# Designs tried in a protein design run: peptides against a protein of PDB entry 2QAS. Part 85

Target 1, 120 residues: chain A of PDB entry 2QAS
Amino acid sequence: PPEDLMQYEAMAQDALRGVVKAALKKAAAPGGLPEPHHLYITFKTKAAGVSGPQDLLSKYPDEMTIVLQHQYWDLAPGETFFSVTLKFGGQPKRLSVPYAALTRFYDPSVQFALQFSAPE

## One batch from the design tools (peptide; made by RFdiffusion4, then SolubleMPNN)

Design b2_p23_1_s4 (from b2_p23_1, 11 letters changed)
Fold by OpenDDE base, seed 2:
Structure b2_p23_1_s4 (fold): chain B 120 residues (1-120), chain A 23 residues (1-23)
Amino acid sequence: as target 1 above (120 residues)
Amino acid sequence: EERLQAAIEALLARNAANPAIPP
């Protein structure tokens, strides 16, 4: 088959990552997400740019899923990554995740799902 | 369909690293 020098599929994936960014910006707005919306975000823990507590990341050597529903603080959706404070084992911890590290995005309230390819 | 959706939500809740509890 002919070679796609434009890499359209990659462009499409990047555009869809923009949807995640936009959704997180809504989640970061005053009052949080409109009920009953809530977000499940899965990412590769060893992807470049992922940062967080070592003990936490050690529990998830491949992928990790976080949920943004009620109990999230200081959500900061940047241009290339987002950061958020969540409670793990009752303790607040800061997590930073590049959008490029994402593998899955899901909002059960409306059954909206996205899947992405992320670096191994 | 509803059963499948319930199973998905249960799986997500179980696999999430952090708890999703009301304020």
Scores: peptide ipSAE 0.388, ipTM 0.860, DockQ to the pose 0.036
Fold by OpenDDE base, seed 4:
Structure b2_p23_1_s4 (fold): chain B 120 residues (1-120), chain A 23 residues (1-23)
Amino acid sequence: as target 1 above (120 residues)
Amino acid sequence: EERLQAAIEALLARNAANPAIPP
């Protein structure tokens, strides 16, 4: 097959990352996500820009999955990264994740799934 | 396949770093 000099696949991947950003912005709105929607987000913990509690990140040296369903607070979806407060081991902790670090996005309520290639 | 979907969701919940607790 001919060589793709336009890099359409990369462009499509970036566009799909935009879907995640948009979904998180909806989740951050008053009242949160409309029931029964909820989100499972997986990301590379060692990717540039990822920040959070050292003990938590050390527990997940490669990938980490968080769930946004009912128990999430102060979700702040920025243009390049999002931050959110979740409970880990019963304690509320803040996590900041660049969209570029994402490897998977899933909403079980409608079985919508996205998979990404994040920098190693 | 409802049963398969339920199994997938259960697996996701178990692998999540944080719990998804109803309000």
Scores: peptide ipSAE 0.388, ipTM 0.858, DockQ to the pose 0.036
Fold by OpenDDE base, seed 5:
Structure b2_p23_1_s4 (fold): chain B 120 residues (1-120), chain A 23 residues (1-23)
Amino acid sequence: as target 1 above (120 residues)
Amino acid sequence: EERLQAAIEALLARNAANPAIPP
C-alpha cells in the first residue's frame, strides 16, 4: 500500500483521545457519571507527565488501571492531562495522567472500548 | 456473550489499582 504522508492513523488516535477527555469531563460533573456508566482507564506509568505518589508508581512499573466508579474525588480533566483523587490501600492519593499516556479506555456498562498506542 | 462480558469485567475489577466500592 502507498505511504501515508498525512499520518491519518495518528490523527484518528488523537481524536479518540478526545473522546476520553470528553468522557472524563462528564464524569467530573456534579452528579458524576450517569449510572451505570463507569470508566476503566489504563496508562503507562513511566510516560512523560505522569505524576503520583512514589510508592504507588513503584508498585506499577509498566501500566496501571484505575477505575472511576463512585470512589473518586476532585476529578479535573484538563486540556492535556487529567488529575483525580483515588483511594489506594485505603488512602486518598492524587494522580495526574496525560491523555497521551493512555493505552486503554473501557466502559463496561455499554461495552465501549478504546485502545491507544502510547509512548514507551 | 454474557459469559465473556462477565469475564472481562471481573478481570478489569481484579486488576484495578483502586476499588470501585459504592457509597
Scores: peptide ipSAE 0.397, ipTM 0.863, DockQ to the pose 0.037
Fold by OpenDDE base, seed 1:
Structure b2_p23_1_s4 (fold): chain B 120 residues (1-120), chain A 23 residues (1-23)
Amino acid sequence: as target 1 above (120 residues)
Amino acid sequence: EERLQAAIEALLARNAANPAIPP
């Protein structure tokens, strides 16, 4: 097959990562997401730019899924990454995740799903 | 399929690192 020198697939994936960013911006707004919307976000824990507690990241050596529903604080969706405070084992901890590290996004309320390739 | 959707949500909830507790 012909060689794609435009990298259309990568461009398409980046555009769809923008959907996640936009969704998180809605979630970060006053009042949060409109019910019953809630978000499951999966990412590669060893991807460049991922930051969080060592014990937590060690528990999930490959991928980690977080849920944004009610119990999330200080959600800050930046241009290249988002950060959020969640409770793990009853303790609040801060995570910072680049959008490029994402592998899956899902909103069960409307069965909206996205999958991404992420760097190793 | 409602049954399939319920199974998916249950799987997601079980594998999530943090709980989704109602306010």
Scores: peptide ipSAE 0.387, ipTM 0.858, DockQ to the pose 0.037

Design b2_p23_2_s1 (from b2_p23_2, 11 letters changed)
Fold by OpenDDE base, seed 3:
Structure b2_p23_2_s1 (fold): chain B 120 residues (1-120), chain A 23 residues (1-23)
Amino acid sequence: as target 1 above (120 residues)
Amino acid sequence: ASIPEVTPVTSFEEAQAFLATLD
């Protein structure tokens, strides 16, 4: 088969990552996500750009999944990454994750799922 | 452009367990 110099598969992948970004923006808007919608987000903890508590990331050296439903604060979905505050050990800690680091996205309320390949 | 179907059991169950230990 001929070589795809356009890299259409990568383009499609990026477009689908845009769905995650859009969903997070809805979650960050006033009122949050409409119930019962909530998000499961899995990412490579050692991927470039991932930042968070050392103890938390050490506990999950490969991948980690976070749930955005009722226990999250100050969700800030940027254009290339999102950040959110989650409590760990009773203490609020900031987590920053580039969309490129995502491997899975899921909304169980409507069984909507996406899967991605991460750089790390 | 097909959306992959994923089974969330493993990683999502881990998330549930993790969150259960948090305040």
Scores: peptide ipSAE 0.026, ipTM 0.539, DockQ to the pose 0.044
Fold by OpenDDE base, seed 1:
Structure b2_p23_2_s1 (fold): chain B 120 residues (1-120), chain A 23 residues (1-23)
Amino acid sequence: as target 1 above (120 residues)
Amino acid sequence: ASIPEVTPVTSFEEAQAFLATLD
């Protein structure tokens, strides 16, 4: 097959990452997500730009899935990454995850799923 | 307000398995 110099697949992937960003922005709004919507977000814990508690990230050396359903605080969806406060081991911890680090996005309420390729 | 405890899962498949246990 002819070489795709436009890299359409990558463009489409980036566009779909925009769906995640938009969904998180809705989740960050004052009223939160409309019930019963909630989000399962999977990301590569060792991807560039991922930051959080060392012990937590070490516990999940490959991927980690977080659930955003009434169990998060200060969700801040930026343009290139989002950050959120979650409680782990009884303590609030801040996670920052670039959208580029995402591998899966899922909203069980409507069975909407996205999968992405992500850097190591 | 207090922040609820979160138990993350290690994979999408694990998340799916969790969902399968729900009614």
Scores: peptide ipSAE 0.026, ipTM 0.555, DockQ to the pose 0.045
Fold by OpenDDE base, seed 5:
Structure b2_p23_2_s1 (fold): chain B 120 residues (1-120), chain A 23 residues (1-23)
Amino acid sequence: as target 1 above (120 residues)
Amino acid sequence: ASIPEVTPVTSFEEAQAFLATLD
């Protein structure tokens, strides 16, 4: 097939990453996500811009999935990344993840799933 | 003490496997 000089696939991926950002903005609202909606978010832990507890990221050197359902605090969805507080090993820790680092997004309540290509 | 522990999942597939065990 002919070469795609428009890079439509990349455009579509960027648009779909916008869905994740929008969903997280809904989750960050005062009332949180409308039940029973909750989010499974998978990302490359070594991707550029990812930051968090050293011990945690060392335990999961490739990918990690976090669950946003009740057990999260101070969710802050920015324009290029989101940050959230989760409790690991008995202590609350801050995690920061660029949307570009995402590889999967899933809402099991309605079986909505997205998959992305993420750079390291 | 009132903040519950979070158990991260290493992959999307493991997350799906977990969901499959729920009643």
Scores: peptide ipSAE 0.025, ipTM 0.522, DockQ to the pose 0.045
Fold by OpenDDE base, seed 2:
Structure b2_p23_2_s1 (fold): chain B 120 residues (1-120), chain A 23 residues (1-23)
Amino acid sequence: as target 1 above (120 residues)
Amino acid sequence: ASIPEVTPVTSFEEAQAFLATLD
């Protein structure tokens, strides 16, 4: 088959990563996500730019999924990554995840799902 | 309000499986 020098599929995936960013920006807005919307976000824990508690990341050496529902703290959806504070083991922990590290995005309330290839 | 406790899951499938058990 002919070689796609434009890399359209990659561009399409990048565009769809923008959907995740936009969704997180809505989540970060006053009032948070409108019920019953909530987000399941899966990412490669060893991907470049991922930052978080060593104990937590070591527990999930490949992938982990976090849930953002009606209460989340200091959600900051940046241009290339988002950060959020969540409580793990009774303590607040800060996670920073580049959008490029995402492998799955899901909103069960409307069964909206996206899947991505992420670098190791 | 306080920061809610979050239970991370190891995979997307596990998350979906968990949701399937909820009312």
Scores: peptide ipSAE 0.027, ipTM 0.556, DockQ to the pose 0.045

Design b2_p23_2_s2 (from b2_p23_2, 9 letters changed)
Fold by OpenDDE base, seed 4:
Structure b2_p23_2_s2 (fold): chain B 120 residues (1-120), chain A 23 residues (1-23)
Amino acid sequence: as target 1 above (120 residues)
Amino acid sequence: ASIPDVEPVTSFEEAAAYLETLE
């Protein structure tokens, strides 16, 4: 088949990243996500714009998955990235993740899943 | 029942398995 110079697949991926942003905005609203909804978010730890505990990011050089269900605080979904506080080893740590760094999104409560290609 | 402690993991599958054990 002819090559896609428009890169429609990439455009579709970007559009679907909007779903994650919207979901996180709902999660950040007062009261959080409606039960039993909760989120699994996987991202490339070395992607541009990713920030967090250096020891953590170094420990997981490729990808890591965070779960937004029981233990998360100060979720702040911006327009290009979201930040959230999670406990690692009992200590609260702030993570900032650009939506472009995401590789998976999943809500097991309704088995809704998205998969993305993220820049290396 | 107390709120379970959940930490990030390297594997999506591992995360799923972990949460499953908490239910």
Scores: peptide ipSAE 0.045, ipTM 0.601, DockQ to the pose 0.046
Fold by OpenDDE base, seed 3:
Structure b2_p23_2_s2 (fold): chain B 120 residues (1-120), chain A 23 residues (1-23)
Amino acid sequence: as target 1 above (120 residues)
Amino acid sequence: ASIPDVEPVTSFEEAAAYLETLE
């Protein structure tokens, strides 16, 4: 097939990543997500820009999934990445994840799912 | 791979524990 110099597939991926960003912004708004909506977010732990507790990221060297439902705090959805505080081992841990690092997004309440290709 | 349609979890630790069973 002819060479795509517009990189439409990448554009489409970015547009879909926008859905995740929008969903997180809804989650961060006053009142949070409307019940029973909750989010499963999977990302590459070694992707550029990912930051968090070393021990945690070391435990999940490839991908890890976080759930935003009842146990999350200070969700901050920026334009290129989001950060959130979650408890691990009873202690609050701050994670920062670029949207580009995402590989899966899922809302079980309505069975809405998205999958993405992400650089390592 | 795909995310299974599983019972909702509410905490990071629960999600992590579930993930470990898949890996």
Scores: peptide ipSAE 0.026, ipTM 0.519, DockQ to the pose 0.051
Fold by OpenDDE base, seed 2:
Structure b2_p23_2_s2 (fold): chain B 120 residues (1-120), chain A 23 residues (1-23)
Amino acid sequence: as target 1 above (120 residues)
Amino acid sequence: ASIPDVEPVTSFEEAAAYLETLE
């Protein structure tokens, strides 16, 4: 088959990662996400740039899914990564996740889903 | 009703199943 020197698939994936970034920016705006929208975000915990509590990341050595609906604080969607405070075992913890680490994005309210390839 | 306490889980499917029990 012809060799794709343009790497269209990669460009398309990057563009779609932009959808996640945009969605998170909406979630971070005053008032949060418009009901009933809420987000499921899955990412590779060992991907470059992922940071958070050692015990938490150790518990999920491959990937984990976080839900942004009722219990999240200080969501900060940057240009290359987002950070958010979530409670684990009742304790607030800060997570920082590069968009490149994402493997799945889903909004159940409208059944909108995206899947991505991420570093192993 | 009170707001449910949702925590991250190991998989997408587990998260979906968990939330389904809360909603």
Scores: peptide ipSAE 0.042, ipTM 0.597, DockQ to the pose 0.045
Fold by OpenDDE base, seed 5:
Structure b2_p23_2_s2 (fold): chain B 120 residues (1-120), chain A 23 residues (1-23)
Amino acid sequence: as target 1 above (120 residues)
Amino acid sequence: ASIPDVEPVTSFEEAAAYLETLE
């Protein structure tokens, strides 16, 4: 097959990353996600722009999955990244993740899943 | 009954496996 100079696959993937951003914006709205929706988000911990607790990132050197269901606070979904406070070892920690660092997205309530190719 | 929140895991598969144990 001929070479795709338009890079349609990449464009489609970026569009799908927009679904995650939109979902997080809904989660950040007053009242949170409508029950029983909740999110499983997997990302590369060493991707550019990822920041968080040193101990946590060291524990998960490749990638990790966070769950946004009952225990999360101050979810702030920006245009290029989102930040959220989660409890690790009983202590609240701030995590910042660019959408480009995501590798998987899943909502068990409706079994909706997305998979992405991320840098590094 | 409410499903408890899942702690951060190293992979998507581990999270999925945990979810299965709750169902």
Scores: peptide ipSAE 0.032, ipTM 0.551, DockQ to the pose 0.048

Design b2_p23_2_s3 (from b2_p23_2, 11 letters changed)
Fold by OpenDDE base, seed 5:
Structure b2_p23_2_s3 (fold): chain B 120 residues (1-120), chain A 23 residues (1-23)
Amino acid sequence: as target 1 above (120 residues)
Amino acid sequence: AEIPDVEPVTSAAEAAAFLATLE
């Protein structure tokens, strides 16, 4: 195939990561997402910039999928990463995930799905 | 039917399997 010096596929991937960011910003707004919308977000736990419960990240070193529906707090979607408080074992823990670490995004309510190739 | 709020899942495969049961 012809050589793509523009890296259009990478550009498209970055644009689609913007969809996730926008969706999270909607989720962070007062009242949260309009029901029944909710988000499944999968990311590489060892990707650069990922931070969270050490025991959890150590226990699950590959990927993790979090669900943002009712059991999340203080969602803060920044420009390069988002952070959110989730309960693990009943205890609130802060998770920070760069958008570049994402591998999939899904909204079951409308069956909207995105898949990404995250840096290794 | 209401889709239940679920805890974080440790893998995409497990999440996909769960979602498949909802459809």
Scores: peptide ipSAE 0.036, ipTM 0.567, DockQ to the pose 0.049
Fold by OpenDDE base, seed 2:
Structure b2_p23_2_s3 (fold): chain B 120 residues (1-120), chain A 23 residues (1-23)
Amino acid sequence: as target 1 above (120 residues)
Amino acid sequence: AEIPDVEPVTSAAEAAAFLATLE
């Protein structure tokens, strides 16, 4: 097959990452997500720009999934990454995840799913 | 039925298993 010099697959993936960003911005707005919408977000923990509790990241050396439904605070969806406060072991911790690190996005309420290829 | 209160973080495999029970 001919060589794709346009990199269409990469462009399509970037566009779909925009859906995640937009969804998180809705979640961060006053009132949060409209019930029963909630988000499962999976990402590569070793991807560049990922930061969070060292013990937690060590526990999940490849991928981890966070759930944004009832127990999350100060969700801040930036242009290239988002950050959120979650409780781990009863203690609030800040997690920062670049959109480029995402491998899966899912909203069970409407069974909407996205899958991405993240850098290893 | 009420959706169970799940921990904010889990493995991808555990998340997939949980989601399967809801679908």
Scores: peptide ipSAE 0.033, ipTM 0.587, DockQ to the pose 0.047
Fold by OpenDDE base, seed 4:
Structure b2_p23_2_s3 (fold): chain B 120 residues (1-120), chain A 23 residues (1-23)
Amino acid sequence: as target 1 above (120 residues)
Amino acid sequence: AEIPDVEPVTSAAEAAAFLATLE
């Protein structure tokens, strides 16, 4: 096959990461996501820029999937990363995840899925 | 069935498997 010097796949991936960012911005707006929409977000826990509780990240050394439905707080979707408070073992913990670290995005309510390649 | 909140899981596959048990 011909060599793609334009890197269209990478550009498409970046554009689709924008969908995740936009969805998170909707989730962060007053009232949150419209029912029954909710988000499963998978990311590489060792990717650059990922931050959170050391014990938690150590427990999931490769990937972690978080669920944004009812039990999340202070979702802050920035331009390059988002942060959110989630409960782990009943304790609220703050996670910060660059969009570049994402490997999967899924909304079960409408079966909308995206998959990404993420650096470690 | 209604999908309850779940603790973060190690993978999307595990999440999918869990959801399947609720439906």
Scores: peptide ipSAE 0.025, ipTM 0.539, DockQ to the pose 0.048
Fold by OpenDDE base, seed 1:
Structure b2_p23_2_s3 (fold): chain B 120 residues (1-120), chain A 23 residues (1-23)
Amino acid sequence: as target 1 above (120 residues)
Amino acid sequence: AEIPDVEPVTSAAEAAAFLATLE
């Protein structure tokens, strides 16, 4: 096939990461996500900008999936990354994830799924 | 948590095509 000099796939991925950001902003709004919507977010734990408990990130050296449904607090979706407090082992932990680190986004309620290529 | 294997995960290209069909 002809060479794609426009790099459309990369542009599409960048644009679609915006969908995740927008969804998280909806989730962070008062009242949270409208039921039954909830989010599964997978990201590369070693990607630049990922921050969280060392022991937790070490437990998931490649990818990690978090669920935003009922047990999450202080979701803060910024322009380049989002942060959220989740309970791991019963303890609240703060996690910060750049959108660029995402590899998967899924909303089971409507079976909406996105897959991304993320840097190692 | 584990994501249910309900349907194939859409790629960025496929998702873009899907979104283009939405009103």
Scores: peptide ipSAE 0.025, ipTM 0.485, DockQ to the pose 0.265

Design b2_p23_2_s4 (from b2_p23_2, 10 letters changed)
Fold by OpenDDE base, seed 4:
Structure b2_p23_2_s4 (fold): chain B 120 residues (1-120), chain A 23 residues (1-23)
Amino acid sequence: as target 1 above (120 residues)
Amino acid sequence: PSIPDVAPVTSAEEAAAFLATLD
């Protein structure tokens, strides 16, 4: 196949990351996501910019999937990363994840899925 | 690569536990 000097695949993937950002912004709005929509978000735990409990990230040295359905608080979707509070071991923990660290996005309610290549 | 059809869970901890059962 001919060489793609435009890097369309990369551009498309970046655009699709925008879908995740938009979805999170919807989730962060008052009332949250419309039921039964909920999100499974997978990311590289060692990617640059990922911040969270050391013990938790150590437990999942490669990838980690979080669920935004019923037990999440203070979702803050920024322009380059999002932050959210989740419970682990009964304790609330703040997690910050750059969109660039994402590897998978899934909404089981409508079987909408996205996959990404992430650094680290 | 295939994305598993994960069951709905209420928390990240439960999700992590669920995914672990798929390994």
Scores: peptide ipSAE 0.025, ipTM 0.533, DockQ to the pose 0.064
Fold by OpenDDE base, seed 3:
Structure b2_p23_2_s4 (fold): chain B 120 residues (1-120), chain A 23 residues (1-23)
Amino acid sequence: as target 1 above (120 residues)
Amino acid sequence: PSIPDVAPVTSAEEAAAFLATLD
């Protein structure tokens, strides 16, 4: 088949990652997400740029899913990664995740789902 | 090239196991 010199597949993947970024920016705005929207975010824990509690990341060596619903703080959606404070075992921990590390995004309230291929 | 999938899921049970932000 003809060679794709435009790399359309990669372009489309990047565009869809932009949806996650946009959603997180909405969540970070005053008042947070409009109810009942909330977010399930799955990412590769060993992907480059992922930062968080070493004990937690070691516990989940492949991937993990976090939920942004009721208990999250200081959500900071940057251009290439987002960071957020979550409680694990009652202790607040800071987690930073590049958008490139994402493998799944899901909003159960409207059953909206995205899937991505993420390298380590 | 294929376009990445964007679609509704049938139920929340199809989502991966999660670590809730709750204590």
Scores: peptide ipSAE 0.025, ipTM 0.528, DockQ to the pose 0.087
Fold by OpenDDE base, seed 1:
Structure b2_p23_2_s4 (fold): chain B 120 residues (1-120), chain A 23 residues (1-23)
Amino acid sequence: as target 1 above (120 residues)
Amino acid sequence: PSIPDVAPVTSAEEAAAFLATLD
């Protein structure tokens, strides 16, 4: 088969990451997500740009999943990464995740799922 | 090249179990 010099697969992946960004922007808007929508977001904890509680990230050296439903604050979806405050062990912690670090996005309410190949 | 799949997922049990350990 001929070589794909356009790298269409990568472009498609980037476009789909845009869906996550858009969804998070909806979640961050006044009123939050329309019920019953909520988001499961999985990412590589060691990916470049990921930041959060050191002990937590160390505990989960490969991937971790967060849920944006009832217990999250100050969601800030930027253009290249999002940040959010979540409680871990009852303590609020700030987590920042580049969209490039994502490996899975899921909204159980409508069973909408995306999977990504994220760099290590 | 392939087009990424967008499809329903049957379960989030593993994710739920993981999150439970963080609370």
Scores: peptide ipSAE 0.022, ipTM 0.528, DockQ to the pose 0.079
Fold by OpenDDE base, seed 5:
Structure b2_p23_2_s4 (fold): chain B 120 residues (1-120), chain A 23 residues (1-23)
Amino acid sequence: as target 1 above (120 residues)
Amino acid sequence: PSIPDVAPVTSAEEAAAFLATLD
């Protein structure tokens, strides 16, 4: 096949990462996501720009999945990363995750799934 | 990455714990 100098696949992946960003912005709006929609987000814990509780990230040295459904606070979807407060062991912890670190996005309510290759 | 069949969960901790059982 001819060489793609336009890098269309990369552009398409970036566009699909935009879906995640848009979904998170919906989730961050007052009232959250419309029932029964909720989001499973998987990311590389050692990717550049990922920050969070040291003990948690150490526990999941490769990837971890968070769910945004009932127990999340202060979701802040920025242009390049999102941050969110989640409880682990009953204690609130702040996570910051660049969209580039994502490897999976899933909404079980409608079985909508996206997969990404995350650079490290 | 694999996309396992998952059920709704209420917390990130529960999600992480569930996925850990798949490994």
Scores: peptide ipSAE 0.027, ipTM 0.538, DockQ to the pose 0.064; fails the geometry check

